# Peptides against a protein of PDB entry 1EMU, part 73

Target 1, 132 residues: chain A of PDB entry 1EMU
Amino acid sequence: PPYLKWAESLHSLLDDQDGISLFRTFLKQEGCADLLDFWFACTGFRKLEPCDSNEEKRLKLARAIYRKYILDNNGIVSRQTKPATKSFIKGCIMKQLIDPAMFDQAQTEIQATMEENTYPSFLKSDIYLEYT

## One batch from the design tools (peptide; made by RFdiffusion4, then SolubleMPNN)

Design b2_p20_5_s2 (from b2_p20_5, 6 letters changed)
Fold by OpenDDE base, seed 2:
Structure b2_p20_5_s2 (fold): chain B 132 residues (1-132), chain A 20 residues (1-20)
Amino acid sequence: as target 1 above (132 residues)
Amino acid sequence: SALDETSEEVVEELLEEEEE
């Protein structure tokens, strides 16, 4: 069953609607749902191919991600990303150099945070165990 | 995939918030 795959890979968990829902519920309980939302935001952003018609949209989205998750010093995403990573993103925003991969490093760092912390905890949570 | 769909939803929500 899918829930067994969730225990084998975070990616498997995040590629399942039920898995996403349960994990998000858990993260909200832990006060760190922004980790997941940011991760998905980065994924969605990277999917938007740069072209003339998407330029404004991509810039707006990049700014939105930056303002919501990176610029907020009180946010968990900001606290779990390295200063150099945040500085790079800021630079991209300020220079309007919006490469599809501009959030990749930040996403990697947040993914590592989840892999090492919230994801293992989720697999031990009542939410997950009761589902199984 | 659920991952792709969720990513798109999150993006759309962020863009909506930016416009508000």
Scores: peptide ipSAE 0.779, ipTM 0.954, DockQ to the pose 0.948
Fold by OpenDDE base, seed 3:
Structure b2_p20_5_s2 (fold): chain B 132 residues (1-132), chain A 20 residues (1-20)
Amino acid sequence: as target 1 above (132 residues)
Amino acid sequence: SALDETSEEVVEELLEEEEE
């Protein structure tokens, strides 16, 4: 069953609608759902190809991600990303140089946070165990 | 995939919030 694959990798968990739902519920209880939302935001952003028709959209999206997750120093995403990473993102926003990969490092750091903390905890949670 | 669909939904939500 799919829930067994969820225990094999975070990617498998995040590629399943039920897995996403359960993991999100768990993260909300832990007060860190923003980790997952940011991760998905970065994924979605990277998929937008840079072109004339997408320029404004990509800039707006980058700004939205920056303001919601990076700029907020009290947010969990901000706390779990390195200063140099946040500074780089800020620079891209200020210069309006919106490369599809501009959030890659931040996404990597947040993914590492989930891999090391919330994902293992989820697999030990009542939410997951009761589902199995 | 669920991953792709969810990422698109999150992006759309962020864009809607930005335009408000």
Scores: peptide ipSAE 0.778, ipTM 0.954, DockQ to the pose 0.943; fails the geometry check
Fold by OpenDDE base, seed 4:
Structure b2_p20_5_s2 (fold): chain B 132 residues (1-132), chain A 20 residues (1-20)
Amino acid sequence: as target 1 above (132 residues)
Amino acid sequence: SALDETSEEVVEELLEEEEE
């Protein structure tokens, strides 16, 4: 069953609608749902192909991600990303150099945070165990 | 995929919030 694959990798969990729903519910209870939302935001951003028609949209999205998750010093995403990573993102925003990979390092760091903490905790949670 | 659909939804929500 799919829930067994969820325990094998975070990617398998995040590639399943039920898995995403349960994991997000768990993260909300833990006060760290922004980790997952940021991760998905980065994924969606990277998928947008740089072109004339997408230029404004990509810039707006980059700014939105930056303001919501990086600029907020009290946010969990900001606290779990390295200063150099946040500085790089800020630089991209200020220079309006919006490379598809500009959030990759931040996404990697947030993914690592989930991998070593919230994801293992989820697999031990009542939410997941009752589903199995 | 669920991952792709969710990422698109999150992006759209962020853009909507940015316009408000």
Scores: peptide ipSAE 0.778, ipTM 0.954, DockQ to the pose 0.945; fails the geometry check
Fold by OpenDDE base, seed 5:
Structure b2_p20_5_s2 (fold): chain B 132 residues (1-132), chain A 20 residues (1-20)
Amino acid sequence: as target 1 above (132 residues)
Amino acid sequence: SALDETSEEVVEELLEEEEE
């Protein structure tokens, strides 16, 4: 069953609608749902191919991600990303150099945070165990 | 995939918030 795959891989968990829902619920209870939302935001952003018609949209999205997750010093994402990573993102925003990969490093760092902390905790949570 | 669909939903939500 899918829940067994969830225990084997975070990617498997995040590639399952039920898995995403349960994990997000867990993260919300832990006050760190922004980790997952940011991760998905980065994924979605990277999928938007640069073109003339997408330029404004991509810039707006990049700014939205930056303002909501990176600029907020009190946010869990900001606390779990390195200063150099945040500085790079800020630079991209200021220069309006919106490369599809501009959030990749930040996403990697947030993914590592989830892999090391929230994901293992989720697998030990009542939410997951009761689902099994 | 669920991953792609969720990513798109999050992006759309962020863009809506930016327009507000």
Scores: peptide ipSAE 0.779, ipTM 0.954, DockQ to the pose 0.930

Design b2_p20_5_s3 (from b2_p20_5, 6 letters changed)
Fold by OpenDDE base, seed 1:
Structure b2_p20_5_s3 (fold): chain B 132 residues (1-132), chain A 20 residues (1-20)
Amino acid sequence: as target 1 above (132 residues)
Amino acid sequence: SALDETSEKVVEELLKEEEA
């Protein structure tokens, strides 16, 4: 069953609608749902291919991600990303150089945080165990 | 996929918030 695959990899969990729902519920209880939302935001951003017709959209989205998750000094995403990573993102925003990969390093760092902490905890949680 | 759909929804919500 799918829930067994969820325990084998974070990717399997995040590629399942039920898995996403349960994991996000768990993260909300832990006060760190922003980790997952940021991760999905980065994924969605990278999928937008640069072109003349979506340049404004991509810039707005990049700014939104930056302001919500990176600039928030009290946010868990900001606390779990390296200063150099955040500075690079800020530079991209200020220069309006919006490369599809500009959030890749930040996403990698947040993914590592989830894999090392919240993901293992989720697999030991009542939410997951009661689902099995 | 669920991953792609969720990513798109998150992006949509961020853009809505930015425009509000």
Scores: peptide ipSAE 0.796, ipTM 0.960, DockQ to the pose 0.950; fails the geometry check
Fold by OpenDDE base, seed 3:
Structure b2_p20_5_s3 (fold): chain B 132 residues (1-132), chain A 20 residues (1-20)
Amino acid sequence: as target 1 above (132 residues)
Amino acid sequence: SALDETSEKVVEELLKEEEA
């Protein structure tokens, strides 16, 4: 069943609608749902094709991600990303150099945070265990 | 996929907030 695959990799969990729902519920209870939302935002951003038609949209999205998750120094995403990573993102925003990969390092760091902490905890949670 | 659809929804919500 799918829930067994969820325990094999975080990616398998995040590629399943039920898995996403349960994991997000768990993260909300832990006060760290922003980790997952940011991760999905980065994924969605990277998928947008850089072209003339999408330039304004991509810039707006990059700014939104930056303001919501990176700029807030008290936010969990900001606390779990390296200063150099945040500075790089800020630089891209200020220079309006919006490369599809500009959030890749931040996403990697947030993914590592989830894999090291919240993902293992989720697999031991009542939410997951009751689902199995 | 669920991952793709979720990422698109998150992006759409962020853009709505940015344009409001």
Scores: peptide ipSAE 0.794, ipTM 0.960, DockQ to the pose 0.943
Fold by OpenDDE base, seed 5:
Structure b2_p20_5_s3 (fold): chain B 132 residues (1-132), chain A 20 residues (1-20)
Amino acid sequence: as target 1 above (132 residues)
Amino acid sequence: SALDETSEKVVEELLKEEEA
């Protein structure tokens, strides 16, 4: 069953709608749903290929991600990303150099946080265990 | 995929919030 695949890898969990829903619910209870939302935001942003028609859209989205998750020093995403990574993102925003990969390092760091902490905890949670 | 669809939805919500 799918829930067994979820225990094999975080990627398998995040490639399943039920898995995403349960994991997000768990993260929300832990006060760290922003980790997952940021991760998905980065994924979605990277998919938007640069072109003349979406330049403004991509810049706006990058600014939104930056302001919501990176700029807020009290946010869990900001606390779990390295200063150099945040500085790089800020630089991209200020220079309006919006490369599709500009959030990749931050996403990697947040993914590592989930892999090391929240994902293992989820697999031990009542939410997951009751689903199995 | 669920992953792709979710990422698109998150992006759409962020853009809506930014435009509000």
Scores: peptide ipSAE 0.795, ipTM 0.960, DockQ to the pose 0.951; fails the geometry check
Fold by OpenDDE base, seed 4:
Structure b2_p20_5_s3 (fold): chain B 132 residues (1-132), chain A 20 residues (1-20)
Amino acid sequence: as target 1 above (132 residues)
Amino acid sequence: SALDETSEKVVEELLKEEEA
């Protein structure tokens, strides 16, 4: 069943609508849903190919991601990303150099945070266990 | 995929918030 695949990898969990819903519910209860939302935001951002029609949208989105998750020093995403990574993102925003990969390192760091903490905790949670 | 659809939804919500 799908829930067994969820326990095999975070990617399998995030590739399932029910898995996403349950995991996000868990993260909200833990006060760290921003980790997952940021991860999805980065994924969605990277999918937007640089072109004339997407230029304004991509810049706006990059700024939104930066302001919501990186700039806020009290946010969990900001606290779980390295200073050099945040500085790089800030530089991209300031210079308006909006490369599709500009959030890749931050996404990697946040994914590592989930892999090391919230994802294992989810698999031990009542939410997941009651689903099984 | 669920992953792709969720990513798109999150992006759209961020853009809506930015424009508000």
Scores: peptide ipSAE 0.794, ipTM 0.960, DockQ to the pose 0.949; fails the geometry check

Design b2_p20_5_s4 (from b2_p20_5 with T3L A7S R9K D12E A20E)
Fold by OpenDDE base, seed 1:
Structure b2_p20_5_s4 (fold): chain B 132 residues (1-132), chain A 20 residues (1-20)
Amino acid sequence: as target 1 above (132 residues)
Amino acid sequence: SALDEESEKVVEELLEEEEE
């Protein structure tokens, strides 16, 4: 069953609607749901084609991600990303150099945070265990 | 995939918040 794959791979968990729902619920209880939302935001941003027709949309989205997750010093995402990574993102926004990969390093750091802490805790949680 | 659909949903929500 899918829940067994969730225990073997974070990617498998995040590629399942039920897995996403349960994990988000768990993260909300832990006060760190923004980790997951930021991760998905980065994924969605990278998928947008960097063409003239999408330039405005991509810039707006990049600014939204930056303001909500990077600029907020009290946010969990900001606390779990390196200063150099945040500085790079800020630079891209200020220079309006919106490369599809501009959030890749930040996403990697947040993914590492989840894999090292919240993901293992989720697999030990009542939410996951009661589902199995 | 569920991952792709969720990523698109999150993006749309962020863009809507920017318009508010």
Scores: peptide ipSAE 0.788, ipTM 0.956, DockQ to the pose 0.947
Fold by OpenDDE base, seed 5:
Formats: C-alpha cells, sequence, structure tokens
Structure b2_p20_5_s4 (fold): chain B 132 residues (1-132), chain A 20 residues (1-20)
C-alpha cells in the first residue's frame, strides 16, 4: 500500500495526494507547514522555463516566494535557510536575474530540514499511524 | 503526478496572493 512507500522516502510521500494532505495537516499542527509549501513553490517555479511570454509571471512568482518565505525573518523557512542562500536569492530578485534554479539551494536546505525533523516525526505521528 | 499538481497549485496560490 502507498503508506508503506511513504515510510521509505519523503519523495514517495510528496508524490501521493493523500500523503501530501496528511503531511500538510501534520505540519500545520507543528506550525511549520510553510516548509512544505515553500518546497512545492520552488518545484513549481523551476518548471517554468524562461521565455518572453512568461518573464513577468516568473518575476512575480520569484518575488512572491521571496517575500513570503525568505524575507519573513519570523518564518520557519527563513530560520531554516542559510544567510548566504537568502542573500543570493535577494540578489537575484534585485538584479532581476530569475534563473529557474535560483531557489534550488534553499529548497535543498528546506528538504534537509524536513528529512531530518518533520518527516521522521510524521511517521511516528498519530495521523500517519492511524492511517496505516 | 500528485507532486507536479501540488506544485502548480501552490504556485497559482502565490501568484493570486501577489495580485491582491
Amino acid sequence: as target 1 above (132 residues)
Amino acid sequence: SALDEESEKVVEELLEEEEE
């Protein structure tokens, strides 16, 4: 069953609609749902290939991600990303150099946070265990 | 995939919030 795959890898959990829903619910209870949303935002952003027709959209999205998750010093994402990573992102925004990979390092750091903390905790949570 | 669909949803939500 899918829940067994969820325990094998975070990627398997995040590639399942039910898994995403349960994990998000868990993260909300822990006050760190922004980790997951940021991760998905980065994934979605990277998929937008640069072209003349989506340049404004990509810039807007990059700004939105930056303002919501990186600039918010009280946010869990900001607290779990390195200063150099945040500075790089800020630089990209200011220079309007919106490379599809500009959030990759931040996403990696947030993924590591989830892998090391929230994901293991989720697998021990009542939410997951009652689902199994 | 569920992952791709969720990524798109999150992106759209962010863009909607930015337009407000």
Scores: peptide ipSAE 0.788, ipTM 0.956, DockQ to the pose 0.950
Fold by OpenDDE base, seed 4:
Structure b2_p20_5_s4 (fold): chain B 132 residues (1-132), chain A 20 residues (1-20)
Amino acid sequence: as target 1 above (132 residues)
Amino acid sequence: SALDEESEKVVEELLEEEEE
């Protein structure tokens, strides 16, 4: 069953609609749902290929991601990303150099946070165990 | 895929919030 695959990898969990829903519910209870939303935002951003028709949209999205998750020093994403990573992103925004990979390092760091803490905890949670 | 669909939803929500 799918829930067994969820325990094998975070990617499998995030590639399942029910998995996403349950994991998000868990993260909300833990006060760290922004980790997941930021991760998905980065994924969606990277999919937008640079072209004339997407330039404005990509810049707007990059700014939105930056303001919501990186700029707020009290946010969990900001706290779980390295200063150099945040500075790089800020630089890209200020220079309006919006490379599709500009959030890759931040996404990697947030993914590591989930892999090390919230994902294992989720697999031990009542939410997951009751589903199985 | 579910992952792709969720990523698109999150992006759309962010863009909507930016317009407000």
Scores: peptide ipSAE 0.786, ipTM 0.956, DockQ to the pose 0.947; fails the geometry check
Fold by OpenDDE base, seed 3:
Structure b2_p20_5_s4 (fold): chain B 132 residues (1-132), chain A 20 residues (1-20)
Amino acid sequence: as target 1 above (132 residues)
Amino acid sequence: SALDEESEKVVEELLEEEEE
């Protein structure tokens, strides 16, 4: 069953609608749902091809991600990303140099946070165990 | 995929919230 694959990798969990739902519910209880939403935002952003028709959309999206998750010093995403990473993102926004990979390092750091903390905790949670 | 669909959903929500 799919829930066994969820225990094998975070990617498998995040590629399942039920897995996403349960994990988000768990993260909300832990007060860190922004980790997941930021991760998905970065994934969605990277998928947008840089072209004339997408330029404005990509800039707006980059700004939105930056303002919601990076600029907020009290946010869980900001607390779990390195200063140099946040500074780089800020620089991209200010210079309007919106490379598809501009959030890659931040996404990597947030993924590491989930891999090391919330994902293992989820697999030990009542939410997951009751589902199995 | 579920991952792709969720990513798109999150992106669209962020764009709707962006006031520029």
Scores: peptide ipSAE 0.785, ipTM 0.955, DockQ to the pose 0.800

Design b2_p20_6_s1 (from b2_p20_6, 12 letters changed)
Fold by OpenDDE base, seed 1:
Structure b2_p20_6_s1 (fold): chain B 132 residues (1-132), chain A 20 residues (1-20)
Amino acid sequence: as target 1 above (132 residues)
Amino acid sequence: SEARERTSEEVLEELLEEEE
């Protein structure tokens, strides 16, 4: 069953709608749902290929991601990303150089945070265990 | 996956709405 795959890798968990829902519920209770939302925002942003018709939209999205998750020093995402990574993102925003991969390093760091802490905790949670 | 794609799009849409 899918829930067994969830325990084998975070990738499998995040490929499953039920897995995503349960994990988000858990993270919300822990006050760190922004980790998951940021991860998905980065995934979605990277898939938007740059062209003349979507330049303004991509810039607006990049700014939104930056303001929501990176600029907020009290936020969990900001606390779990390295200063150099945040500085790079800020630079891209200020220069309006919006590469599809501009959030990749931040996403990697947030993924590592989940892998090392919240994901293992989720597999020990009542939410996951009751589902199995 | 389809779930990953759907979730990503939903998050981005919510972000745009919050900025308006």
Scores: peptide ipSAE 0.783, ipTM 0.960, DockQ to the pose 0.917
Fold by OpenDDE base, seed 3:
Structure b2_p20_6_s1 (fold): chain B 132 residues (1-132), chain A 20 residues (1-20)
Amino acid sequence: as target 1 above (132 residues)
Amino acid sequence: SEARERTSEEVLEELLEEEE
């Protein structure tokens, strides 16, 4: 069943609607749902290919992602991203240089955080174990 | 995956709505 694949990799968990839902519920209980939302935001943002018709949208999204997750030093995403990474993103926003990959490093760092902490904890959680 | 794509789009849509 799919839940066995979830235990094999975070990637598999995040490819499954039920997995995403359960993991998000768990993260909310832990006060760190922003990790997952940011990860998905980055994924979605990278898929938006630059063109004349979506330039404004992409800039707005980049700003929104930056303000919600990176700018607030008290946020969990901000705390789990390196200063150089945050500085780079800030620079992109300020210069309005909005490359599809501008959040890649931050996403990688947040993914590592989940891999090291919340993902293993999820696999030990009542939510996951009761599902199995 | 479909789930990943759907979730990503939903998150971005929510962000845009918050900007309005």
Scores: peptide ipSAE 0.782, ipTM 0.960, DockQ to the pose 0.892
Fold by OpenDDE base, seed 5:
Structure b2_p20_6_s1 (fold): chain B 132 residues (1-132), chain A 20 residues (1-20)
Amino acid sequence: as target 1 above (132 residues)
Amino acid sequence: SEARERTSEEVLEELLEEEE
């Protein structure tokens, strides 16, 4: 069943609507739902192909992601991303160089955080165990 | 996956709404 696959890989969990919902609920209780939201924001952002018609939209999105997750010093995403990574993102925004991959390193770092901490904890949580 | 795609789009839409 799907819930067993969730225990085998974070990838499987994040490919399943029920898995995403349960994991997000867990993260909200832990005060770190921003990790997941940021990860999905990066995924969505990368899919937006640059073109003349969406340049302004992509810039707005990049700025929104930056302001909400990276610039917020009290945020968990900011605390779990390296200074050099955050500086790079800031530079891209300031220079208006909005490459689809500009958040890739940050996403990788946040994914590692989830893999090492919140994902294992989720598998031990009442939310997951009661679902099984 | 469809779930991943849907979730990503929802997050981005919410971000844009907050910027306005």
Scores: peptide ipSAE 0.781, ipTM 0.960, DockQ to the pose 0.896
Fold by OpenDDE base, seed 4:
Structure b2_p20_6_s1 (fold): chain B 132 residues (1-132), chain A 20 residues (1-20)
Amino acid sequence: as target 1 above (132 residues)
Amino acid sequence: SEARERTSEEVLEELLEEEE
């Protein structure tokens, strides 16, 4: 069953609608749902190919992601990303150089955080175990 | 995957709505 694949890799968990839902529920209870939301935001943002028709939208999205997750020094995403990474993102926003990959390093760092902490905890949680 | 794509789009849409 799919839930066994979820235990084998975070990638498998995040490819499954039910897995995503359960993991997000768990993270919300732990007060760290922003980790997952940021990860998905980065994934979605990278898929937006730059063009004249979506330039303003992409800039607005980049600013929104930056303000919600990076700028807030008290936020979990900000705390789990390196200063140089956050500085780079800030620079992109200020210069209005909005490359699709501008959040890639931050996403990598947040993914590592989930891999090392919240993902293993999820597999030990009542939420996951009751689902199995 | 489809689930990953759908979730990503939903998160971005919510972010845009919050900015408006």
Scores: peptide ipSAE 0.780, ipTM 0.960, DockQ to the pose 0.897

Design b2_p20_6_s2 (from b2_p20_6, 12 letters changed)
Fold by OpenDDE base, seed 2:
Structure b2_p20_6_s2 (fold): chain B 132 residues (1-132), chain A 20 residues (1-20)
Amino acid sequence: as target 1 above (132 residues)
Amino acid sequence: SEAREKISEEVIEELLKEEE
């Protein structure tokens, strides 16, 4: 069953709608759902190819991601990303250099945070174990 | 995956709404 794949890799968990739902519920209880939302935001942002029709949308989205997750020093995403990474993103926003890969490093760091902390905890949680 | 794509889109749309 799919839940066994979830225990094998975070990648498998994040490819399954039910897995994502349960994981998000767990993260909300832990006060760190923003980790997952940011990760998905980065994924979605990278998929928006630069073109004339997407320019305004991409800029708005980049600013939204920056303001919500990076700029807020009280947020868990900000606390779990390196200062140099955050500075790079800020620079991109200020210079309006909105490359599809501008959040890649931040996404990698947040993914590592999940891999090392919240994902293992999820597999030991009542939410996951009751599902199995 | 389809789920990943769908959820990514939903998150993006929510972020854009908050900017409006």
Scores: peptide ipSAE 0.744, ipTM 0.956, DockQ to the pose 0.898
Fold by OpenDDE base, seed 1:
Structure b2_p20_6_s2 (fold): chain B 132 residues (1-132), chain A 20 residues (1-20)
Amino acid sequence: as target 1 above (132 residues)
Amino acid sequence: SEAREKISEEVIEELLKEEE
C-alpha cells in the first residue's frame, strides 16, 4: 500500500495526495507547515518558464515567496536557510533577475530539514500510525 | 506526480492572491 512507500522516502510521501495531506496536518500541529508550503512554492515557481507574457507574474511570485518565507526572521523557513542563501535570493529580487532556479538552494536546505527532523517524526506520529 | 502539480499550483495561487 502507498503508506509503506511513504516510509521508504520523503519523495514518495510528497508524490501522494493522501500522504501530503497527512504530513501537512502533522506539520501544522508542530507549527512548521511553512516548510512544506515553501517547498511546494519553489517547485511551482521553477516550473514557470520565462517568457515575455509571464515576466510580471514570475516577478510577483518570486517577491511573494521571498516576503512570506525568507524575509520573516521569525519564520521557520528563514531559520532553516543559510544566510548566504537568503542573501542570494534577496539579490535576485532587488536586481529583478528572476531565474527559474533562484530558490533551488533554499528548497534543498528546507528539504534537508524535513528529512532530518519532521519527516522521521511524522513516521512515529499517531497520525501516520493510525493510518497504517 | 499529479498531486504534486496540483498542490504546487494551489500554493502559488494563494501566494499571488495575498500579494494583491
Scores: peptide ipSAE 0.744, ipTM 0.956, DockQ to the pose 0.957
Fold by OpenDDE base, seed 4:
Structure b2_p20_6_s2 (fold): chain B 132 residues (1-132), chain A 20 residues (1-20)
Amino acid sequence: as target 1 above (132 residues)
Amino acid sequence: SEAREKISEEVIEELLKEEE
C-alpha cells in the first residue's frame, strides 16, 4: 500500500495526496506547517515559465513568497535557511531579477530540514501509525 | 505527480490572493 512507500522516501510521501494531507496535519500540530507550504510554493513558482503574460504574476508571487516565509526572521522557514540564501533571494526581489530557480537553494535547505527532523518524526507519529 | 502539481497550484493561488 502507498503508506509503505511513504516510509521509504519523502519524495513518495510528497507525491501522494493522502500522504501530503496527513503530513501537513502533523506539521500543523508541531507548529511548522510553513516548511511544507514553502516547499510547495517553490515548486509552483519554478513551474511558471518566464513570458510576457506571466511577468507580472511571477514578480507578485516571488514577492509573496519572500514576504511570507523569508522576510519574517521569527518564522521557521527563515530560521532554517542560511543567511546567504536569504540575502540572495532579497537581492533578486530588489533587482526584479526573478529567475525560475531563484528559490531552489532555499527549497533544498528546507527539504533537508524536513528530511532530518519532521519527516522521521512523522513516521513515528500517532497520525501515521493510526493510518497504517 | 498529479497531487504535487495540484497542491503546488493551490498554494500559489492562495499566496497571490493574499497579495491583493
Scores: peptide ipSAE 0.742, ipTM 0.956, DockQ to the pose 0.896
Fold by OpenDDE base, seed 3:
Structure b2_p20_6_s2 (fold): chain B 132 residues (1-132), chain A 20 residues (1-20)
Amino acid sequence: as target 1 above (132 residues)
Amino acid sequence: SEAREKISEEVIEELLKEEE
């Protein structure tokens, strides 16, 4: 069953609608749902191809991601990303250099945070265990 | 996956909506 695959990798968990839903519920209880939302935001952003029709949309989206998750020093995403990574993103925003990969390092760091902390905790949670 | 694509799109749309 899918829940067994979820325990094998975070990637498998994030490929499953039910897995994502349960994990999000868990993260909300832990006060760190922003980790997941940011991860998906980065994924969605990277998929937007740079072109004339997407230029304004991509800039707005980059700014939104930056303001919501990176700029706020009290946010969990900001706390779990390295200063150099945040500075790079800020630089991209300020210079309006919106490369599809501009959030890749931040996404990697947040993914590592989930891998090291929230994902293992999820697999030990009542939510997951009761589902199995 | 379809789930990942769907959720990503929803998150993006929500962020863009908040910028308006």
Scores: peptide ipSAE 0.743, ipTM 0.956, DockQ to the pose 0.885

